# Peptides against a protein of PDB entry 4BOS, part 8

Target 1, 163 residues: chain A of PDB entry 4BOS
Amino acid sequence: PVLTRTVVPADNSCLFTSVYYVVEGGVLNPACAPEMRRLIAQIVASDPDFYSEAILGKTNQEYCDWIKRDDTWGGAIEISILSKFYQCEICVVDTQTVRIDRFGEDAGYTKRVLLIYDGIHYDPLQRNFPDPDTPPLTIFSSNDDIVLVQALELADEARRRRQ
Target 2, 163 residues: chain A of PDB entry 4BOS as posed
Amino acid sequence: PVLTRTVVPADNSALFTSVYYVVEGGVLNPACAPEMRRLIAQIVASDPDFYSEAILGKTNQEYCDWIKRDDTWGGAIEISILSKFYQCEICVVDTQTVRIDRFGEDAGYTKRVLLIYDGIHYDPLQRNFPDPDTPPLTIFSSNDDIVLVQALELADEARRRRQ

## One batch from the design tools (peptide; made by RFdiffusion4, then SolubleMPNN)

Design b1_p26_6_s1
Fold by OpenDDE base, seed 5:
Structure b1_p26_6_s1 (fold): chain B 163 residues (1-163), chain A 26 residues (1-26)
Amino acid sequence: as target 1 above (163 residues)
Amino acid sequence: AEAERRRAEARARQAALEAAAAAAAA
């Protein structure tokens, strides 16, 4: 088994496309972003006490309007929200630092998904199997630390290509 | 009491979010 990346479009919505891909078991849908943006805005609007201006960097309403734009980028806040919504850890391996940022790691989720990030673009990760008839896996056990090692190896190789 | 519980939960979630953001920025 080998961990690989699926390159998604760099259209300002790569985070949403990547998350959708992994949580839906390998479904590539670049048109998923508008609904995911609305989902995040709905969640943020529902709890202005938690999603404060201090957290958002802008008022709750301003953030909701901003994230629903088709040209704004998602980041850590959006990943945290999506982790909670989909009830899974979202692990992001950074090719610039060769480190993994884990979102939802303290929530006790039994499943994790993985993204690879280069500082401006997100792609989803999947495990391919030797048997061509076995579909790739995108949802892993939260106890599967081997996949994290494989993600670090993948990121390290990506970094060396740019070095 | 429920309002206070809700505020406490919100603060806890905020702390978790801030920790996640800090980890991503580190």
Scores: peptide ipSAE 0.026, ipTM 0.610, DockQ to the pose 0.024
Fold by OpenDDE base, seed 1:
Structure b1_p26_6_s1 (fold): chain B 163 residues (1-163), chain A 26 residues (1-26)
Amino acid sequence: as target 1 above (163 residues)
Amino acid sequence: AEAERRRAEARARQAALEAAAAAAAA
């Protein structure tokens, strides 16, 4: 079994496409972003006391209008919200630093999904199996530390290729 | 009791967001 990367379009919505891919078990749907943006906006709007200007960097209403644009990038706030919504840990391996940023690690989720990030683009990760009839795995046990090691190895190789 | 539970959940959620933001910004 090998951890591999599926390249999604660089269309400003790569985070949403990547998250959708892994949480849906390997479904590539670049058209998912508008609805996911609306979902995030709805969640933020529903709790203005928690999602304050201090957290968002702008007013609650301004953020909701901003995130629904088709050209704005998702980041840590959006990943945190999606982790809670899908009830899974989202692990992002950063090829610039060769580190894993873990979102939802304190929530007690039993499942984790993995993304790879290069500073401007997100892609989903999956485990491929030697048996061609066995579909790739995108949802891992939160106890599976091997997949995290493999993600770091993948990020290190990606970093070396850029230098 | 229910209100207390909701407040506890809100605090936990806030802590998780702050930790995630700090990790991403590091």
Scores: peptide ipSAE 0.026, ipTM 0.606, DockQ to the pose 0.023
Fold by OpenDDE base, seed 2:
Structure b1_p26_6_s1 (fold): chain B 163 residues (1-163), chain A 26 residues (1-26)
Amino acid sequence: as target 1 above (163 residues)
Amino acid sequence: AEAERRRAEARARQAALEAAAAAAAA
């Protein structure tokens, strides 16, 4: 089994497209972003006491308007919210540092998904099997640490290609 | 009822956000 990258469009919504891809089992749908942005905004708007300016860097209302734009990008806050929403750990391997940032690691989820990040763009990761009749896997056990090692190897290779 | 549900779900995400902050600072 080999961990591989599926390149999604660099259309400012790559985070949402990538998350959707992995949590839906490998479905590439660039049109998913508007609804996912709205979902984030709805969640944030539902609790202005917690989602304060200190957390968001702007007022709750300003953030909600901002994240719903099609030309704004998501980050750690959005990943954390999506981790909880989809009830899975989201692991982001950074090709600049060759490190993995784990979101939801302390929540007790049984599942994890993986993204690769280059400082600007997100792509989803999947495990391909030797048997061509076996579809790629995007949802892993939260106990599968081998996939994390494979992600680091993939990121290290990506870094070497850019240096 | 829907608003209450959404508020409860939002509060339940606090641990994930705290983990994100820790990861970003690392």
Scores: peptide ipSAE 0.038, ipTM 0.667, DockQ to the pose 0.029
Fold by OpenDDE base, seed 4:
Structure b1_p26_6_s1 (fold): chain B 163 residues (1-163), chain A 26 residues (1-26)
Amino acid sequence: as target 1 above (163 residues)
Amino acid sequence: AEAERRRAEARARQAALEAAAAAAAA
């Protein structure tokens, strides 16, 4: 089994497309972004005490309007929210640092999904199997540390290509 | 009243999240 990267469009919504891909079992749908942006906004709006200006860097309403724009980028806040929504750990391997940032790691989820991030762009990761009739795996056990090692290897290779 | 509204919305969010998670896992 090999961990591979599926390149999604760099259309400002790559985070949402990537998350959708992995949580839906490998479905590439760049058109998913508007709905996912709205989902984020709805969740943020539902708890203005938690999602405060201190956390958002702007008022709750301003953030909701901002994230629903088609040209704004998602980041750590959005990943955290999506982790909670899909009840899975979201692991982001950074090709600049060759480190994995884990979101939802303390929540006790039994599942994890993986993204690769280069400082600008997010892509989803999946495990491909030798058997062509076995579809790629995008949702892993939270106990699967092998996939984390493979993600680090993939990030390291990407970094070396840029050096 | 506003605080109670927010708490109610938070509870509703939690319920929706749980339902969505269950549906996604099926």
Scores: peptide ipSAE 0.022, ipTM 0.592, DockQ to the pose 0.018

Design b1_p26_7_s4 (from b1_p26_7, 11 letters changed)
Fold by OpenDDE base, seed 1:
Formats: sequence, structure tokens, C-alpha cells
Structure b1_p26_7_s4 (fold): chain B 163 residues (1-163), chain A 26 residues (1-26)
Amino acid sequence: as target 1 above (163 residues)
Amino acid sequence: DAARRAAEEARRAAARERARAVRAAL
């Protein structure tokens, strides 16, 4: 089994496309972003006490209007929200630093998904199996630390390619 | 006000319901 990267479009919505891909079991749908943006805005608007200006960097309403634009980029705030929404750990391996940032790691989720990030672009990760009839896996056990090692190896290789 | 709080609670409830539906498919 090999951990591989599926390249999604660099259309300002790569985070949403990547998250959708992994949580839906490997479904590539670049058109998912508008709905996911609205979902995030709905969640944020529903809890202004938690999603405060201090957390968002702007007022709750300003953030909701901003995130619904098709040209704004998702980041750590959106990943945190999506982790809570999908009730899974979202692990982001960074090719610049060869480190993994884990979102939802202390929430007790039984599942984890993986993204690869180069400082600008997000892509989803999947495990391919030697048997071509066995579909790729995108949802892992939160106890599967081997997949994290494989993600680090993949990120290190990506880093070397840029040098 | 009470109307705003009710609207926020309704939005929160709708988000939780959608989350449950999506999680069931994972």
C-alpha cells in the first residue's frame, strides 16, 4: 500500500475540494466549494460567542460574508470548523517544514483524514492498494500512526523535488 | 434580543442536523 496525492484544481477553493474528497471516500468534486463555504458561514453565524472577532480576525458577519466569496482561501479556522462538523481528525502535512498539524487531535474522534499543503495549495491524500480492484482509502483510524509516517515521507519527497 | 437568539439556535440546530447526516455517510 502506498500513500498518494490527488492533485485538485488551484482555484482558491482547494481546501474545500480536498476536504470533501477525503471525507466522501475519494470523490473529486470541485463544484462542492460554494456549499461548503455556506456551511462554514452557517456554523459561524450560529455561534457568535464561540466564533468571536478575536478568533475570526473580523466581525462574525464580516467573516461570513468573506468566506462565502469564491476567491477567498480557507485555512486553519476553516479546517477546525470542518473537523468538528465531520467529527474527524484532519491531519495536514506541510511540505515546507515536513511537519504534520493535527486538527481535532484531542476531540476523541475515531477517524482521521489527511491533506498535503505546500504553503499555498492543499491536496488530498489517499492510500492505494496493490490490488487494483480494491478502492483507495481516504478515511483512516485515528490510531493509525503509520499513515502519518507515510505522509511525512511523501512530504519529504515533495520537498526534495523543489530543491 | 430573544428573536436573534432564537434565530441563532435554529441555525445551530440545522447545522447539527446536517452534520449528523453527513457523519452517518462517513
Scores: peptide ipSAE 0.026, ipTM 0.608, DockQ to the pose 0.020
Fold by OpenDDE base, seed 5:
Structure b1_p26_7_s4 (fold): chain B 163 residues (1-163), chain A 26 residues (1-26)
Amino acid sequence: as target 1 above (163 residues)
Amino acid sequence: DAARRAAEEARRAAARERARAVRAAL
């Protein structure tokens, strides 16, 4: 089994496309972003006490309007929200630092998904199998530390390519 | 206003259904 990267379009919505890909088991849908943005805005609007200006960096309403724009970029706040919504860890391996940021790691989720990030672009990760009849895996056990090692290897190789 | 609220509720219902489907797959 080999961990591989699926390159999604380098548009303003690569995070949403990548998350959708992994949580849906490998479905590439670049048109998913508007619905994902609305979902996040809906969740944020539903709990203004938790999603405060301190957390959002702007008022709750301003954030909701902002995230629904087609030209704004998702980040850690959006990943955290999506982790909670889908009830899984979202692990982001950074190719610039060769480290993994784990979202939802303290929530007790039994499953994790993986993204790769280069500072401006997100892509999804998947495990491919030698048997062509076995489809790629995008949802892993939260106890599977091998996949994290493989993700770090992928990030390290990507970093070397940039040097 | 009522139509907007109905559409928002339908969207929320769909989101809850998607969440259940994803959690079942996870």
Scores: peptide ipSAE 0.026, ipTM 0.576, DockQ to the pose 0.020
Fold by OpenDDE base, seed 3:
Structure b1_p26_7_s4 (fold): chain B 163 residues (1-163), chain A 26 residues (1-26)
Amino acid sequence: as target 1 above (163 residues)
Amino acid sequence: DAARRAAEEARRAAARERARAVRAAL
């Protein structure tokens, strides 16, 4: 089995597209972003005490309006929210640093999904199988540390290509 | 002048988006 990258469109919504891809088992839907943005906004609006201005960098309402724009980037805040929503660990491997940021690691989730990030763009990761009739896997056990090693290898290779 | 200022503003906006994209986990 090999961990591979699926390149999603390099639009402002690549994070949402990538998350949707992995949590839905490998479904590429670039049109998912508006709904996911609304979902984020609704979650943030529902808990103004937790999602404070100190966390958001703007008022709760301003953030909600901002994230619903089609040209604003998702980042760590959105990943954290989506991890909680989908009840899974989201692991982001960074090709610039060859490190993994783990979201939801202490929540006790049994599932893990993986993204790769290059400093600007997010893509989803999947495990391909030798049998062509076996579909790629995007949802892993949270105890599957081998997939994290494979993600680091993939990121290291990407970094070497730039060097 | 106007074109240069617009380009600088666009670069600043892009830099803010990049900074947000890589912010530390909550």
Scores: peptide ipSAE 0.023, ipTM 0.538, DockQ to the pose 0.062
Fold by OpenDDE base, seed 4:
Structure b1_p26_7_s4 (fold): chain B 163 residues (1-163), chain A 26 residues (1-26)
Amino acid sequence: as target 1 above (163 residues)
Amino acid sequence: DAARRAAEEARRAAARERARAVRAAL
């Protein structure tokens, strides 16, 4: 089994497309972003005490309006929200630092999904199997640390290619 | 304030229901 990257469009919504891909078992749907943006806005709007201006960097309503734009980028806040929503760890391997940022690692989730990030763009990761009849895996056990090692290998290779 | 809180509670409930439906498909 080999961990591979699926390149999604660089259309300002790559985070949402990538998360959708991995949580839906490998479905590439760039049109998912508007609904996912609305989902995040709904969650944020539903809890203004937690999602305060101190956390958001803007008022709750301003954030909701901002994240629903088609040209705004998701980041750590959005990943944290999506981790909680889907009840899984979201592990982001960074090709600039060759490190994995884990979201939801202390929540006791039994599942994890993986993204690769280059400082600007997110792509989803999947495990491919030798048997062509076995579909790629995008949702892993939170105990599967082998997939994290494989993700680091991909990131390290990407970093070396840029040097 | 009461109307705001009621709206927030309704949004939270809807979000939880949606979350359950999505998680069931994972």
Scores: peptide ipSAE 0.026, ipTM 0.611, DockQ to the pose 0.020

## One batch from the design tools (peptide; made by RFdiffusion4, then SolubleMPNN)

Design b1_p27_1_s2
Fold by OpenDDE base, seed 1:
Structure b1_p27_1_s2 (fold): chain B 163 residues (1-163), chain A 27 residues (1-27)
Amino acid sequence: as target 1 above (163 residues)
Amino acid sequence: SAAEEAARRRALAAAAAAERAAREAAA
């Protein structure tokens, strides 16, 4: 088994496309972003006390209007929200630093998904199997630390290629 | 600029701080 990336379009919605891919078990849908943006805005609007200006960097209403635009980028705040919504740990391996940022790590989720990030673009990660009849795996046990090691190796190789 | 703001929002450097802030807000 080998951990690989699926390249999604380098548009403003690559985070949403990547998250959708992994949480849906490997479904590539570049048109998923508008609905996911609305979902995030709805969640934020539903709890203005929790999603405060201190967390959002802008007022609750301003954030909701901003995230629903088709040209705004998702980041850490959106990943945190999606982790909670899908009830899974979202692990992002950064190819610039070869480090993994884990979202939802203290929530007690039994499942984790993985993304790769280069400072500009997000892509989803999946495990491919030697048996061609076995589909790639995108949802891992939160106890599977081997996949985290493989993600770091993949990121390190990506960093070396850029040098 | 808009591009700089987008980059800031996507940066993983703020990930740990954002998670901690969310946990503290829930307490």
Scores: peptide ipSAE 0.025, ipTM 0.634, DockQ to the pose 0.031
Fold by OpenDDE base, seed 5:
Structure b1_p27_1_s2 (fold): chain B 163 residues (1-163), chain A 27 residues (1-27)
Amino acid sequence: as target 1 above (163 residues)
Amino acid sequence: SAAEEAARRRALAAAAAAERAAREAAA
């Protein structure tokens, strides 16, 4: 089995497209962003005590209006929220540093998904199998540390290509 | 600018720290 990258459109919603892809088992839907943005805004609005100005960098309402725009980018806050919503660990391998940031790592989730990030763009990762009749896997066990090693290898290769 | 804000929010450099800070603030 080999961990591979599925390139999604380099638009303002690559994070949402990538997350949707992995949590839905490999469904590419570039039009998923509006509802995911709405979902995040709804969650943030529901807990203004936790999602305060200190965390958001703006008022709760301002953030909700901002994230629902089709031209704004999601980041760590959104990943954290989506991890909680989908009840899975979201692992992001950074090709610039060859490091993995794990969201939800201490929540006790049994599942993990992986994204690859280059400082601007997010793409989803999947495991391909030698058997062509076996579909790619996007949802892994949270105990599968081999996939993390494979992700680091993939990121390292990507970094070398840019050098 | 909005673009600069988006770039900062997309960066992973402080991702783990931000998440920890959020948990600590809630504790």
Scores: peptide ipSAE 0.024, ipTM 0.626, DockQ to the pose 0.031; fails the geometry check
Fold by OpenDDE base, seed 2:
Structure b1_p27_1_s2 (fold): chain B 163 residues (1-163), chain A 27 residues (1-27)
Amino acid sequence: as target 1 above (163 residues)
Amino acid sequence: SAAEEAARRRALAAAAAAERAAREAAA
């Protein structure tokens, strides 16, 4: 089995497309972003005490309006929210640093999904199997450290190609 | 600026710190 990336459109919603892909078991839907943006806004609006200006960088209402725009970029706060919503650890391997940032690592989730990030763009990761009849795996055990090693290898290769 | 904020939000360099801050706020 080999860990591979699926290149999603390089639009302002690549994070949402990538997360949707992995949490839904490998469904590529570039049109998922509006719904996911609304989902995030709904969650943020529901808890203004936690999602304060200190966390959001803007007022709760301003953030909700902002994230629902089709041209705003998702980042760490959105990943954190989506991790909680989907009840899974979201692991982002950074090709610039060859490190994995783990979201939801202390929540006790049994599942993890993986994204690859280059500082500008997010893509989803999947495990491909030699058997063509076996669909790729996007949801892993939170104890599967092999997939993290494979992700780091993938990131390291990506970094070398840019040098 | 809005562009600078967007870049900050997408930047993974501070992602771990942001996640930890959120956990601490929830505790």
Scores: peptide ipSAE 0.025, ipTM 0.633, DockQ to the pose 0.032; fails the geometry check
Fold by OpenDDE base, seed 4:
Structure b1_p27_1_s2 (fold): chain B 163 residues (1-163), chain A 27 residues (1-27)
Amino acid sequence: as target 1 above (163 residues)
Amino acid sequence: SAAEEAARRRALAAAAAAERAAREAAA
């Protein structure tokens, strides 16, 4: 079994497309972004005490309007929100630093999903099996540290290719 | 600028700190 990268469109919504892919078991749907953006906005709007200006960098309402635009980019706060919503750890391997940032690591989730980030683009990761009849895996056990090692290897290789 | 703001939000360098801040804000 090998960990592979599925390249999603390099549009402003690559984070949402990537998250959707992994949490839905490997479904590539670039059209999911508007709904994903609305989902995040809805969650933020539902708890203005938690999602304050201090956290968002703007008012709750301003953030909701901003994130629903089709040309704004998601980041750490959006990943953390999606982690909570899907009740899974979201692990992002950075090809620039070859480090993994884990969102939801202290929440006690039993599942983890993986993304790869190069500084300007997110892609989903999946485990491919030698048996062609076995579909790729995108949702892993939170105890599966092998997949984290494989993600680091993948990121390191990507970094070397840029050198 | 909006582009600069987006870049800062996407940067993973502050990812862990951002999440911790969110947790602490809820406490």
Scores: peptide ipSAE 0.025, ipTM 0.630, DockQ to the pose 0.031

Design b1_p27_1_s3
Fold by OpenDDE base, seed 1:
Structure b1_p27_1_s3 (fold): chain B 163 residues (1-163), chain A 27 residues (1-27)
Amino acid sequence: as target 1 above (163 residues)
Amino acid sequence: AEAAAAAAARALAAAAAAARAAAEAAA
């Protein structure tokens, strides 16, 4: 089995497309972003005490209006929210630093998904199997440390290729 | 380490914020 990257469109919604892909078992839907943005806004609006100005960098209402725009990017805030919503650890491997940032690691989730990040773009990762009849895996056990090693190897190779 | 993870989270957030600002300026 090999961990591979699926390149999604380099638009302002690549994070949402990538998360949707991995949590839905490998479904590429570039049109998912508006619904994902709405979902995040609803979650933030529901808990203004937790999602404070200190966390959001703006008022709760301002954030909700901002994230629902078609042209705004998602990042750590949105990843954290989506981790909580989907009840899974979201691991982001950074090709610039060859590091894995783990969101939701202390929540006790049994599942993890993986993204690859290059500083300006997110893509989803999946495990491909030699058997062509076995579909790729995008949702891993939180105990599967092999997939993290494979993600680091993939990121290191990308860095060497300046990809 | 927790400190490293926190720094990385800030970096990801900063990238998103910068992208938002750039998009706003282009509009």
Scores: peptide ipSAE 0.023, ipTM 0.595, DockQ to the pose 0.037
Fold by OpenDDE base, seed 2:
Formats: structure tokens, sequence, C-alpha cells
Structure b1_p27_1_s3 (fold): chain B 163 residues (1-163), chain A 27 residues (1-27)
């Protein structure tokens, strides 16, 4: 079994496309972004006390209007929200630093998913199996630290290719 | 590791915020 990267379109919605891919078991749907943006806006709007200007960097209403635009990028706030919504740890391996940023690690989730990030673009990660009839795995046990090692190896290789 | 992850998460958030500000200014 080998951890591999699935390249999604380099549009403004790569985070949403990547998250959707891994949480839905490997479904590539670049058209998923509008609904995911709306979902995030709905969650943020539902709790203005928690999602304050201090957290959002703008008013709750301004954020909701902003995130629903088709040309705005998702980041840590959106990852945190999606981690809570899908009840899984979201691990982002950064190819610039060769480190993993973990979201939801203290929530007690039993599952984790992985993304690879280069500073401006997100892609989903999956485990491929030798048996061609066995579909790739995108949802891992939160106890599977081997997949984190494999993600770091993948990031290190990506860094070397850019040198 | 937990403290490092929290710092990384904040760094990621800061980078996203900077990109957001640039996008908003260009919109």
Amino acid sequence: as target 1 above (163 residues)
Amino acid sequence: AEAAAAAAARALAAAAAAARAAAEAAA
C-alpha cells in the first residue's frame, strides 16, 4: 500500500474539493464547493458568539458573505469547521516545511483524513492497494501514525523535486 | 508536538488571512 496524491483543479476551491474527496471516500467533485461554502457560512452564522471578529478577522456577516464567493480561498478556520462537521481529524502535510498540521487532534475522533499543501494549493491524499479491485482508502484510523510518516515522505519528495 | 501543531495552525490561519486580505483588495 502506497500513499498517493490526487491532483485537483488549481481553482479557488481546492480546499473544499480536497476535503470532499477524502471524507466521501475518494469522490472527485470540483462542483462541490458552492454547497460546502454555504455549509460553512451556515455554521458560522449559527454561533456568532464563538465565531467573533477576533476569530474571523471580520464581522460574522462579512465572513459569511465572503466565504460564499466563488473566488475566495479556504484556510485554517474552514478546516477546523469541516473537521468538527465531519467528526474527523484533518491532517495537512506542508511541502514547504515538511510538517503536519493537525486539526481536531484533541476532539477524540477515531478517524483522520489527509491533505497535502504547498502554500497556495491543497490536494487530497489516498492509500492505494496492490489489488486493483480494492478501492483507494481516504479515511484512516486516528491511531494510524504510519500514514503520517508516509505523508511526510511524500512531502519530502515533493520538496526535493522543487529544488 | 501539540504546542507546535497549534502554532502551525495559527501560522496557516495567518497565511490564509493575508491571502484573503489581498483577494478582497483586488475584488
Scores: peptide ipSAE 0.024, ipTM 0.600, DockQ to the pose 0.033
Fold by OpenDDE base, seed 5:
Structure b1_p27_1_s3 (fold): chain B 163 residues (1-163), chain A 27 residues (1-27)
Amino acid sequence: as target 1 above (163 residues)
Amino acid sequence: AEAAAAAAARALAAAAAAARAAAEAAA
């Protein structure tokens, strides 16, 4: 089994496309972003005590208006929200630093998904199998630490190739 | 810890915003 990168479109919504891909088992849908942006805005609006200006860097309402724009980029707050919504750990391997940021690691989720981040773009990761009849895997056990090692190896290779 | 992570993790959003601005300027 080999961990591989699936390149998604380099648009303003690559994070949303990548998350959707892995949590839906390998479905590429670049049109998913508007609904996911609205979902995030709904969640943020529902809990202004937690999602305060101190956390968001802007008022709750300003954030909701901002994230729903087609041209704004998501980040760690959005990943955290999506981790909670999909009830899975989201692991982001950074090719610039060759490290993994884990979101939802203390929530007790049984599943994890993986993204690769190069500083300006997100892509989903999947495990390919030698048997062509076995479909790629995007949802892993939260106990599968081997996949994290493989992700670091993939990120290191990407860094060497400046990808 | 969660709140601190969210605040510090906005570095990803800040970097993305800067990248977007640069891309828009180059277009």
Scores: peptide ipSAE 0.024, ipTM 0.585, DockQ to the pose 0.071
Fold by OpenDDE base, seed 3:
Structure b1_p27_1_s3 (fold): chain B 163 residues (1-163), chain A 27 residues (1-27)
Amino acid sequence: as target 1 above (163 residues)
Amino acid sequence: AEAAAAAAARALAAAAAAARAAAEAAA
């Protein structure tokens, strides 16, 4: 099995497209972003005590309006929210540092998904199998440390090639 | 460690914030 990168469009919604891809088992849908932005806004709006200005960097309402724009970028707060919503660990491997940031790692989720990040763009990762008739896997066990090693290897290669 | 995780989250958040600012300026 080999961990591979699926390049999604370099629009301002690449995080949402990438998350959607991995949590839906490998479905590429660049049109998913508006709904996911709305979902995040709804979650944030529903708990203003938790999602405070201290966490958001802006008022709850301002954040909700901001995240629903089609040109604003998702980041750590959005990944955290999506991890909680989809009840899975979201692992982001950074090609610039060759490090993995894990979101939801202390929540006791049994599943993890992986993204690759270069500082401005997110792409989803998938495991390809030797049997060409076996579809790629995007949802892994949270105990699968091999996939994390493979993600680091992939990120290191990307760093070396500036990909 | 939770402290290390918090630091990583902050780093990613900071990177995202910078990217957001750039995207907003370009839009």
Scores: peptide ipSAE 0.023, ipTM 0.587, DockQ to the pose 0.037

